# Peptides against a protein of PDB entry 3ZOQ, part 4

Target 1, 223 residues: chain A of PDB entry 3ZOQ
Amino acid sequence: QLLQDSWWNQLKEEFEKPYYQELREMLKREYAEQTIYPDSRDIFNALHYTSYDDVKVVILGQDPYHGPGQAQGLSFSVKPGVKQPPSLKNIFLELQQDIGCSIPNHGSLVSWAKQGVLLLNTVLTVRRGQANSHKGKGWERLTDRIIDVLSERERPVIFILWGRHAQMKKERIDTSKHFIIESTHPSPFSARNGFFGSRPFSRANAYLEKMGEAPIDWCIKDL

## One batch from the design tools (peptide; aimed at target 1 Y65 H66 P85)

Design b1_p9_2_s4 (made by RFdiffusion4, then SolubleMPNN; from b1_p9_2, 6 letters changed)
Fold by OpenDDE base, seed 4:
Structure b1_p9_2_s4 (fold): chain B 223 residues (1-223), chain A 9 residues (1-9)
Amino acid sequence: as target 1 above (223 residues)
Amino acid sequence: DVYAAAYDT
């Protein structure tokens, strides 16, 4: 099976639906004919690192970085050795100001994922150098379902929604049960308009503590 | 940065 049991139980029906079969066929062609990111084996890394039951926080992105060696199947995250993109740099700046973490010497957010931070893009693949090239091809339906099944989960989730694209998913989230932290996007174009000073990391941990759960260690160690 | 182009501007 494609996913670990906890996610498979939630999503297995999606993979049998025509839309996903069409998406799969499209992806087969794309990976054969184009340079597609991330590596096909890394597409579902967010779900591999963070089980359905272990999700504490969700951070939504749009689609993967489209440069060589960047995307690793986790929203906003880049593989070690890759220069930190501007948005990620701003994320770390806010992290430092929010809770005092040092700026790491790499951009991998795997340590967050392993603690229950689901780093989910709404579109999970992209052509090299072509942002949004796989928009509207079926990923959004699957990732909407991911949001839905998390919203339906009894154990509360914290959704961090940076920017308008992510915030459009708010309608799918049961706010009577789950928590939402939203601000402008960490992009240099928008960060000064609300992202900086939004303190999403301390706020997320405050919610976790209220729920009786262990907080996230957001600080990232150097490699 | 894919997000710089795609998100809030």
Scores: peptide ipSAE 0.043, ipTM 0.732, DockQ to the pose 0.167
OpenDDE base, seeds 1, 2, 3, 5: peptide ipSAE 0.036, 0.035, 0.036, 0.038; ipTM 0.732, 0.724, 0.720, 0.722

Design b1_p9_3 (made by RFdiffusion4)
Pose (drawn by RFdiffusion4):
Structure b1_p9_3 (pose): chain A 223 residues (1-223), chain P 9 residues (1-9)
Amino acid sequence: as target 1 above (223 residues)
Amino acid sequence: PIYDVYYEP
């Protein structure tokens, strides 16, 4: 068993399939022979921090950061102590305009995960310095199933879909129950074309309040 | 080096 019960009960059949076994064997070799991010112990951190039952909001990313000391097994977050990349800086600028939070002295979003925000990348590993290097190796098949089981959940889930790749997942989400907040990506190329001013954080909290759920405290505290 | 998220327009 690789995950806590709430998730295991939804996903155990996927981990038994040939594609996962092939992916696992490729990763055992690559972690031994080269530099793979995030650290192997951290691959499933988004699901460890945010159980299936506790998921309130999902923020979809693509692949992990590919530099030393960055990736934590969470979309968009970085380990404390490293510089914040441009897209993450833009997420904090939008958070400041929307909610009013000060800019933090680190980029870790673990606080969000602990409050029910699933920071799910669609690809869970990457070779150092080589973006998208683990594309098509089996992670998409698993993360599509993670999206499927969340879409099947009775209690509604709020999906935040930034950019074109994340928005492609709308087909897998049952919008008769679930909420979608979508905009352009926070990358500097696209942040001023819709992401800025989109107010995703207060909008997510409004959906939660309508359902009688506690809102997320989005502000990140300095370390 | 610090890298940003993969972005494709």

Design b1_p9_3_s1 (made by RFdiffusion4, then SolubleMPNN; from b1_p9_3, 5 letters changed)
Fold by OpenDDE base, seed 1:
Structure b1_p9_3_s1 (fold): chain B 223 residues (1-223), chain A 9 residues (1-9)
Amino acid sequence: as target 1 above (223 residues)
Amino acid sequence: EVVDEPYEP
């Protein structure tokens, strides 16, 4: 099966729907004819690293980085050895100011994912050098379903929604049950308008503790 | 106007 059991139980029906089959066929062509990111085996890394039941926090991104070697199937995350993109640098700056973490020498957020931080992009693939090239091709329907099944989960989730694109998903989230952290996007174009100083990491942990759950160790070790 | 570009081109 494509996904681990906990996610498969929630999403298996989506993969049989026509929209996804069409998406899959499109992707087969794209990967064959173009340079597509991430690697096809890494598309669902967010779901691979963080099971449905283990999700504590969700951080939504738009689509993968479109440069060579960058995307690893996790929102905002880049493979070790890759220069940190500007938005990620700002994330680490806020992390440092919020809870005192050192800025890591790499950009991999896998350690967050392994702790229950679902690093989900709304679109899970991109053509090299062409941001949003796979927008509107079917990914959004699947990722909306991911948000929906999390919203329907009895155990509460914390959704971190940076920027307007992510915040558009708020309507799909049962805010009577789940907690939302909103700010402007960490992009250099918007970070100074609210992202910096928003302290999403400490706020998320405070809520986790209130729920009786272990907080996230947001600090990332050097490699 | 706030530009929420997720990744720089």
Scores: peptide ipSAE 0.031, ipTM 0.712, DockQ to the pose 0.137
OpenDDE base, seeds 2, 3, 4, 5: peptide ipSAE 0.030, 0.029, 0.030, 0.029; ipTM 0.648, 0.650, 0.702, 0.651

Design b1_p9_3_s2 (made by RFdiffusion4, then SolubleMPNN; from b1_p9_3, 4 letters changed)
Fold by OpenDDE base, seed 3:
Structure b1_p9_3_s2 (fold): chain B 223 residues (1-223), chain A 9 residues (1-9)
Amino acid sequence: as target 1 above (223 residues)
Amino acid sequence: EVYDEPYEP
């Protein structure tokens, strides 16, 4: 099966639907004819690292980085050895100011994913050098369903929604059970309008403690 | 104000 059991039980019906079958056929053509990121084996890394039951926090991104060697199937994350993109640099600046973490010498957020931070893009693939090139091709329907099944989960989730694109998903989230942390996007074009000083990391941990759960160790060790 | 999510270079 495509996903581990906990996610498969939630999403298996989606993979049988015509929209996903069409998306799959499109992706086969794209990966054969174009340079597509991430590697096809890494598309669902967010779901591989963080099971449905283990999700504590969700951070939504738009689509993968479109440069060589960058995307690793996790929102905002880049493979070790890759220069940190501007938004990621700002995320680490806020992390440092919020809870005192050092700026890591790499951009991999895998350690967050392994602790229950679902690093989900709304669109999971992209053509090299062409941001949003796979927008509207079917990914959004699947990732909306991911948000829906998390919203329906009894155990609370914290959703971190940076920027308008992510915040448009809040209508799908049952705020009687789940928590939402909102700010402007960490992009240099918007970070100074509310992202800096928003302290999403300490706020997320405060909610986790309120729920009686272990907080996230947001600090990232050097490699 | 609400801003659209900008593209990253």
Scores: peptide ipSAE 0.037, ipTM 0.723, DockQ to the pose 0.098
OpenDDE base, seeds 1, 2, 4, 5: peptide ipSAE 0.031, 0.034, 0.032, 0.031; ipTM 0.708, 0.685, 0.705, 0.716

Design b1_p9_3_s3 (made by RFdiffusion4, then SolubleMPNN; from b1_p9_3, 5 letters changed)
Fold by OpenDDE base, seed 2:
Structure b1_p9_3_s3 (fold): chain B 223 residues (1-223), chain A 9 residues (1-9)
Amino acid sequence: as target 1 above (223 residues)
Amino acid sequence: EVYDEPYVP
């Protein structure tokens, strides 16, 4: 099976649907004919690192970084040794101002994922140098289902929605059970219009503590 | 050169 049991129980029917089979065939061609990111074995890393039951926080991205060696299957995250992209730099600036964390010397957010932060892109693959090249090919239907099954979960989830693209998913979230933290996107084009000062990390932890759950250690250790 | 088809989930 493609996914660990907790996610497989929620999503297995999706992989049998025509839309996913068509997506899969498209991806087979793309990976054969183009340079596609992330590595095909890393596509579902967000679900591998964070089980369905262990999700505490969701951070939605659009699609993977499209430069060499960057994408690792986690939204906003880059592999160690890779220069931090502008949006990620701004995320760490806000993290520092929000809760006092040092800016790490790398951009890997794996430590967040291992604590229950689902770092999910709405589109899970991209062509090298071509942002949004796999938009509208089927990923959005699967990732919508991921949001849906989390929304249906009894145990509350915190959704951090940066920018309009992520915020379009609000209609799928049962706000009677779950919490939403919204701001502008961390991109240099939008961060100064509301992302900076939004304090999503302390706000998320405040909700977790209110629910009697362990907070996230958002601070990232240097490598 | 001959390459194997890459794994796609």
Scores: peptide ipSAE 0.085, ipTM 0.669, DockQ to the pose 0.033
OpenDDE base, seeds 1, 3, 4, 5: peptide ipSAE 0.079, 0.024, 0.062, 0.058; ipTM 0.672, 0.617, 0.652, 0.666

Design b1_p9_3_s4 (made by RFdiffusion4, then SolubleMPNN; from b1_p9_3, 7 letters changed)
Fold by OpenDDE base, seed 1:
Structure b1_p9_3_s4 (fold): chain B 223 residues (1-223), chain A 9 residues (1-9)
Amino acid sequence: as target 1 above (223 residues)
Amino acid sequence: EVVDPPFVP
């Protein structure tokens, strides 16, 4: 099966729907004819690293980085050895100011994913050099369903929604049950308008502790 | 240069 059991139980019906079948056929053509990111084996890395039951925090991104070797199937994350993109640099700056973490020498957020931080893009693939090239092709319906099934989960989730694109998903989240952290996007174009100083990491951990859950170790070790 | 994908502000 495509996903591990906990996600498969939640999402298997989606993969049988016509929209996803059409998406799959599109992707087969795209991967055959174009350079698509991430690697096809990495498309669902967010769900591979973080099971449905283990999700503690969700961080929404838009679509993958579209340069070679960058995207690894996790929102905002880049493979080791890849220069940190501006938004990611700002994320680490806020992390440092928020809870005192050192700036890592790489951009991989895998350690967050392994702790229950679902690093989900709303669109999970992109053509090289063409941002949003796979927008409106079916991914949004699947990722909306991911948000929906998390919203329906009894155990609360923390949703970190940076910028208007992510915040548009708030209507899908039961705020009587789940916790929302909102700010402007970490992009250089918006970070100084509210992202910096928003302290999403300490706020998330404070809520986890209130829930009786283990906090996230947000600090990332050098490689 | 490595840049962010365009986003909705």
Scores: peptide ipSAE 0.093, ipTM 0.805, DockQ to the pose 0.708
OpenDDE base, seeds 2, 3, 4, 5: peptide ipSAE 0.038, 0.054, 0.027, 0.032; ipTM 0.696, 0.687, 0.659, 0.670; seed 2 fails the geometry check

Design b1_p9_4 (made by RFdiffusion4)
Pose (drawn by RFdiffusion4):
Structure b1_p9_4 (pose): chain A 223 residues (1-223), chain P 9 residues (1-9)
Amino acid sequence: as target 1 above (223 residues)
Amino acid sequence: SYGGDYDTE
């Protein structure tokens, strides 16, 4: 068993399939022979921090950061102590305009995960310095199933879909129950074309309040 | 940059 019960009960059948076994064998070799991010112990951190039952909001990313000391097994977040990349800086600028939070002295979003924000990348590993190097190796098949089981959940889930790739997943989400907040990506190339001013954080909290759920405290505290 | 799709999309 690789995940806590709430998730295992939804996903155990996927981990038994040939594609996962092939992916696992490729990763055992690559972690031994080269530099793979995030650290192997951290691959499933988004699901460890945010159980299936506790998921309030999903923020979809693509692949992990591919530099030393960055990826934590969470979308968009970085380990404390490293510089914040441009897209993450833009997320904090939008958070400041929307909610009013000060800009933090680190980029870790673990606080969000602990409050029910699933920081799910669609690809869970990457070779150092080589973006999208683990594309098509089997992670998409698993993360599509993660999206499927969340879409099947009775209690509604709020999906935040930034950019084109994340928005492609709308087809897998049952919008008769679930909420979608979508905009352009926070990358500097696209942030001023819709992401800025979109107010995703207060909009997510409004959906939660309508459902009688506690809102997320989005502000990140300095370390 | 190590931002990948995060900084280039």

Design b1_p9_4_s1 (made by RFdiffusion4, then SolubleMPNN; from b1_p9_4 with D5A Y6A)
Fold by OpenDDE base, seed 2:
Structure b1_p9_4_s1 (fold): chain B 223 residues (1-223), chain A 9 residues (1-9)
Amino acid sequence: as target 1 above (223 residues)
Amino acid sequence: SYGGAADTE
């Protein structure tokens, strides 16, 4: 099956819907005719690394990096050996200032994902060199459903919403059960307007501790 | 453009 059992149980009905079938057909054409990122096998990496039940934190991105070798199916994350994009650099700067982590020599956030940080983009594919090229093609409906089923989960989730795009999803989150950490986006265009100093990592761990859960080890080791 | 929409907002 496409997804591991925990997510499949939550999302299987979506994959049978016409919108997703249309998306699937579009993607088949796109991957055949264009250079699309990430690799088709990596599209659902966020769900592969972090099961539905294991989600502790959600970090929403918009769409994948559109440069060669960058996207690995996780929001903000880049494959090892790839230069850290500006937003990711700022994320690590905030991480360092927030909880003292060293800046890693790579940009892979897989270690976060394996600990329960769902690194979800709203749109899960992109054409090379064309940001937002797959916007409005159906991904948003699926990823909205992902947010919905997490919101419906009894066990609380922490949603980290950087920037206006991510924050638009607040309406889908039951704040009576779940926690939201908001700030401006880590992009160089907005980071100094609130992202820096927002301390999302320590705040997330504080919520986890309140829930009696193990905190995330946000520090990333060099490779 | 910094390589993706992840860098734009």
Scores: peptide ipSAE 0.051, ipTM 0.728, DockQ to the pose 0.750
OpenDDE base, seeds 1, 3, 4, 5: peptide ipSAE 0.040, 0.041, 0.048, 0.049; ipTM 0.721, 0.723, 0.733, 0.722

Design b1_p9_4_s2 (made by RFdiffusion4, then SolubleMPNN; from b1_p9_4 with D5S Y6A)
Fold by OpenDDE base, seed 4:
Structure b1_p9_4_s2 (fold): chain B 223 residues (1-223), chain A 9 residues (1-9)
Amino acid sequence: as target 1 above (223 residues)
Amino acid sequence: SYGGSADTE
């Protein structure tokens, strides 16, 4: 099976649907004929690192970085050794101001994922150099279902929604059970309009503590 | 672009 048991139980019906079969066939062609990111083995890394039951926080991205060696199947995250993209640098700046973490010497957010931070893009693949090239091809239907099944989960989840694209998913989230942290996007174009000073990391941990759960260690160690 | 949509909103 594609996914670990906890996610498979939630999503197996989606993989049997025509839309996903069409998406799969499209991806086969794309990966064969063009350079697609991330590596096909890494497409579902967000679900591999964070089980359905272990999700504490969700951070939504749009689609993967489209440069060589960048995307690792986790929203906003880049592989070690890759220069930190501007939005990620701003994320770390806010992290530092929010809870005092030092700026790491790499951009991998795997440590967050392993603690229950689902780093989910709404579209999980992209052509090299062509942002949003796989938009509207079926990923959004699957990732909407991921949001839905998390919203339906009894154990509360914290959704961090940066920017308009992510915030459009708010309507799918049961706010009677789950918590939402919203701000402008960490992009240099928008960060000064609300992202900086939004303190999403301390706020997320405050919610976790209120729920009786262990907080996330957001600080990232150097490699 | 900044390398992807994660940087562009």
Scores: peptide ipSAE 0.071, ipTM 0.771, DockQ to the pose 0.750
OpenDDE base, seeds 1, 2, 3, 5: peptide ipSAE 0.056, 0.054, 0.053, 0.067; ipTM 0.770, 0.767, 0.764, 0.766; seed 5 fails the geometry check

Design b1_p9_4_s3 (made by RFdiffusion4, then SolubleMPNN; from b1_p9_4, 3 letters changed)
Fold by OpenDDE base, seed 4:
Structure b1_p9_4_s3 (fold): chain B 223 residues (1-223), chain A 9 residues (1-9)
Amino acid sequence: as target 1 above (223 residues)
Amino acid sequence: SSGGAADTE
């Protein structure tokens, strides 16, 4: 099956719906005729690394990096050996100031994903060199459902919402059960307006501890 | 947000 059991049980109905079939047909055409990122096998990496039941934290992104070799199927993450994009550099700067982590020599956030940090983009594919080229093609409906089923989960989730795009999803989150951490986006254009100093990593761990859960080891080791 | 437009937000 397309997804591991925990996510499949939550999302299987979506994959049967016409909108997703249309999206799938569009993607077949796009991958055949264009250079699309990430690799088709990596589209659902966020769900592969972090099961539905194991989600502790959600970090929402918009769509994948559109440069060669960058996109890893995880929001904000880049494959090892890839230069860290500006927003990711700022994320690591805040990580260092927040909880004292060293800046890693790579940009892979897989270690976060394996600990229960769902690194979810709202749109899961992109054409090379064309940001938001797959916006409005059906991904948002699926990823909205991902947010919805997490919101419906009894076990609390922490949603980290950087910037207005991510914050638009707040209305889908039951804040009586789940926790929200909001700030401006880590982009160089907005980071100094609230992202720096927001301390999302220590705040997330504080919530996890209150819930009786193990905190995330946010520090990333060099490769 | 992250990805293609993330660094411009």
Scores: peptide ipSAE 0.044, ipTM 0.765, DockQ to the pose 0.508
OpenDDE base, seeds 1, 2, 3, 5: peptide ipSAE 0.048, 0.037, 0.035, 0.039; ipTM 0.777, 0.725, 0.728, 0.734; seeds 1, 5 fail the geometry check

Design b1_p9_4_s4 (made by RFdiffusion4, then SolubleMPNN; from b1_p9_4 with Y2S D5A)
Fold by OpenDDE base, seed 3:
Structure b1_p9_4_s4 (fold): chain B 223 residues (1-223), chain A 9 residues (1-9)
Amino acid sequence: as target 1 above (223 residues)
Amino acid sequence: SSGGAYDTE
């Protein structure tokens, strides 16, 4: 079984569809002939760390970091020991200003994932040094389904949508049940146009508390 | 990408 039970129940039909089989064959060739990130064992880390039932918050990214040792299968997250990319640095700056967390000495967001923050990229693999190289190959259909089954869930989810790419998924989210937090992207090119000061972390926790759920401990400990 | 490639949006 590729995924743990709760996600498998939601997604098993997708893995049998032709589009995913074609994606799988493409990935098989790519991993054999190119340097692909993340490690193939880490592709579904977001779903491994955060079960379908345990999702409280979703943060959508585009595709994995394409540099050596960076991607760990979680949107915006980098493995310990890796320099924090610019967008991640800005995320931590907003985190600090929003709720007072210190900036961690690493870029791993695993602690968020373990608390129910689904760190999902819309495309889950990339060629080394080639951003968006696996765009349009089938991942988007699977990740759209992930969004769909979460939208269909009765228990509310908070979707944090930074930038236009993520916000294109709004139409898939039932806002009668779920909550959306939107701002510009944390990228240096857009962060000052709305991301900074958007306070997504405190806003997310406020909604969780309103729903009677435990808030996320967004502060990340140093390693 | 998520944060590695600069998003101009």
Scores: peptide ipSAE 0.072, ipTM 0.812, DockQ to the pose 0.425
OpenDDE base, seeds 1, 2, 4, 5: peptide ipSAE 0.054, 0.054, 0.056, 0.054; ipTM 0.792, 0.789, 0.796, 0.788; seeds 1, 2, 4 fail the geometry check

Design b1_p9_5 (made by RFdiffusion4)
Pose (drawn by RFdiffusion4):
Structure b1_p9_5 (pose): chain A 223 residues (1-223), chain P 9 residues (1-9)
Amino acid sequence: as target 1 above (223 residues)
Amino acid sequence: SLPNTADTE
């Protein structure tokens, strides 16, 4: 068993399939022979921090950060102590305009995960310095299933879909129950074309309040 | 430094 019960009860059949076994064997070799991010112990951190039952909001990313000391097994977040990349700086600028939070002295979003924000990348590993190097190796098949089981959940889930790749997942989400907040990506190439001013954080909290759920405290505290 | 996937979208 690789995950806590709430998730294992939804996903155990996927981990038994040939594609996962092939992916696992490739990763055992690559972690021993080269530098793979995030650290192997951190691959499933988004699901460890945010159980299936506790998921309030899902923020979909693509692949992990490919530099030393960055990836934590969470979409968009970085380990404390490293510089914040441009897209993450833009996420904090939008958070400041929307909610009013000060800019933090680190980029870790673990606080969000502990409050029910699933920071799910669609690809969970990457070779150092080589973006998208683990594309098509089997992670998409698993993360599509993670999206499927969340879409099947009775209690509604709020999906935040930034950019084109994340928006492609709308087809897998049952919008008769679930909420979608979508905009352009926070990358500097696209942030001023819709992401800025989109107010995703207060909009997510409004959906939660309508459902009688506690809102997320989005502000990140300095370390 | 190489750009991240998130920075190039």

Design b1_p9_5_s1 (made by RFdiffusion4, then SolubleMPNN; from b1_p9_5, 6 letters changed)
Fold by OpenDDE base, seed 2:
Structure b1_p9_5_s1 (fold): chain B 223 residues (1-223), chain A 9 residues (1-9)
Amino acid sequence: as target 1 above (223 residues)
Amino acid sequence: EPLTVEDTE
């Protein structure tokens, strides 16, 4: 699956590097021998829905959901018809309390992606039932580069960093140009320790408005 | 090149 020109221009050098070729070969074997999520066509959906130039907000996840039919190549997002995972439910609870949005009857965040919210996982594939099974295989180097080229972009970006894993990427972000919104993770294990009440959605829109950009319509319509 | 459908089928 080819990337949009805007992302290709930023990332083409990475795809030629040995680490990525090794990752690619590994993934070929994994998809052949194991059940891997998301579908191979959906691996780069975050980059497909949100061009390099159109990125307004970045929300970092760790790796895809590892259950059947869940992952759709967007961090925290699940395909329509799939039960909302606990972290996503908490995201919608915070969304409701923050800006008054109704809880949608599905978990697809595609509407955010289409508005410039890059829903990026640091690792873009996973084995069924095995969280972090593709950690340390090369994805992190590519996704670090994605963060780097966004950090180097002149037009400001808002980075929403939930939890320690995402916050470890803060050192790669030029805070003289870009904005960071940090809190604990929306996971049930951490949401009550700072995620709830963090109001990332209204805060992100406040920054966008300050920059003279259109805010994100975070409210998600039922399907 | 990024991973393609042909690489995984």
Scores: peptide ipSAE 0.140, ipTM 0.840, DockQ to the pose 0.030
OpenDDE base, seeds 1, 3, 4, 5: peptide ipSAE 0.040, 0.078, 0.137, 0.127; ipTM 0.717, 0.794, 0.842, 0.793

Design b1_p9_5_s2 (made by RFdiffusion4, then SolubleMPNN; from b1_p9_5, 5 letters changed)
Fold by OpenDDE base, seed 1:
Order: C-alpha cells, then structure tokens, then sequence
Structure b1_p9_5_s2 (fold): chain B 223 residues (1-223), chain A 9 residues (1-9)
C-alpha cells in the first residue's frame, strides 16, 4: 500500500530509525495478542487528514480513547455513534460559548482535520481498557519530531496546548514564529480552572486572519 | 510514504 503524504519527506528518517522499528515490532505483537485502539488502519489518521503543508492549527492530546469503537486516530475525536466523552463535551461547551456553535449530535472532529487542524496524540495507540499502556514505547519520539518539523516550518502554526502534558511541548516550539494558545485541560477535573472561557477557537481564528489565512469553520454539523 | 496497516499487522 502506497500512501502519498507530504509528511513522508519530514518523517521518513524517523521510520528508518531503530526506535521506530522496535515500536513497530511491539505494535505487531500488541495487535496480534491484545485489543488495540485505534484500528491499525487509523493510527495515522491525523497525518492522513492534515498534510504537513496544510497544518494551520495543532491540538495535542495524550493517547487514544481505550473503549470499543471510540478512537479514530484523532485527538479528542470519537467515531460517529459513540457517546461523547466528558472532555469532548466540554470542548463543545466552550465552542458554543466562544463562537456560538451548536453542540453536534456526534463527536467526530474530522471536519476540523480536513481544514488543517492537526489532531495529534502524543501516543498513537492504546490497549483496550488500559490508559497510557503504550506510553514510553517510542511514539513520543516520533510525535516530538512532528512538533519539531512543524516548529521549523516557515509558515506559522497555531499550537493549542490544553493542560500540563501538552504544555510541556512548548519548549520545542519556536514562539518567535508560531502562536501558542494555552489553558487548563478540558477534562471535568480541570476545565473550570481555566479552560472554560479561554476561547481557543476565536483566538485561533484571529491569528489565522492576522496571517492572511482562511479561518477554521469550527462548527460541526449533525450527522 | 506513511506506514500502512501492513507495517503494523
């Protein structure tokens, strides 16, 4: 299978490195022996939907949802027909308060991805029912490289960093060139401490307009 | 070229 992607030129060297080969071997075993999410075909959906050159905004997550049918290779996003997780519900609440969007009847953020919102998790796979089970296995090195090559890109990027985990990546971002939007995480445990009212969507669009780029249509239509 | 399912399975 040939998958043409502008990311290849940026990441091809990573895929040849020993750490990634080891990760690949680990994943082969995991997918064979365990139930792993997302589907193996969906692992790189964030990169598939949003090319390197098309990235306008980055939203960082930690790792995929670990329940059946949830994860679809996009941070915070769930497949249609899946109940919206608490963090995603809060994202939509902030979206509504920020720019007036209605709450969609599904949790798919594919429409954002198609507009240049890179919905990247730091870790791209998870074992069923075991959050962070694939932490420290090599994904972080690859996703750090994704952040690095975006930071090195001449065309500016907007990084939305919710919570401490995402904010730890700020040191990898050239803030003289790129824009950072920071707040607490949309999780029910932290959303009321700064996420609500942070207005990341309107702020992101304001930066895009300043750069002479088309804003993101953040509103999600019902299915 | 990004890894495919064949690279993981």
Amino acid sequence: as target 1 above (223 residues)
Amino acid sequence: ELPTVEDVE
Scores: peptide ipSAE 0.042, ipTM 0.733, DockQ to the pose 0.030
OpenDDE base, seeds 2, 3, 4, 5: peptide ipSAE 0.032, 0.026, 0.026, 0.041; ipTM 0.701, 0.692, 0.667, 0.747; seeds 4, 5 fail the geometry check

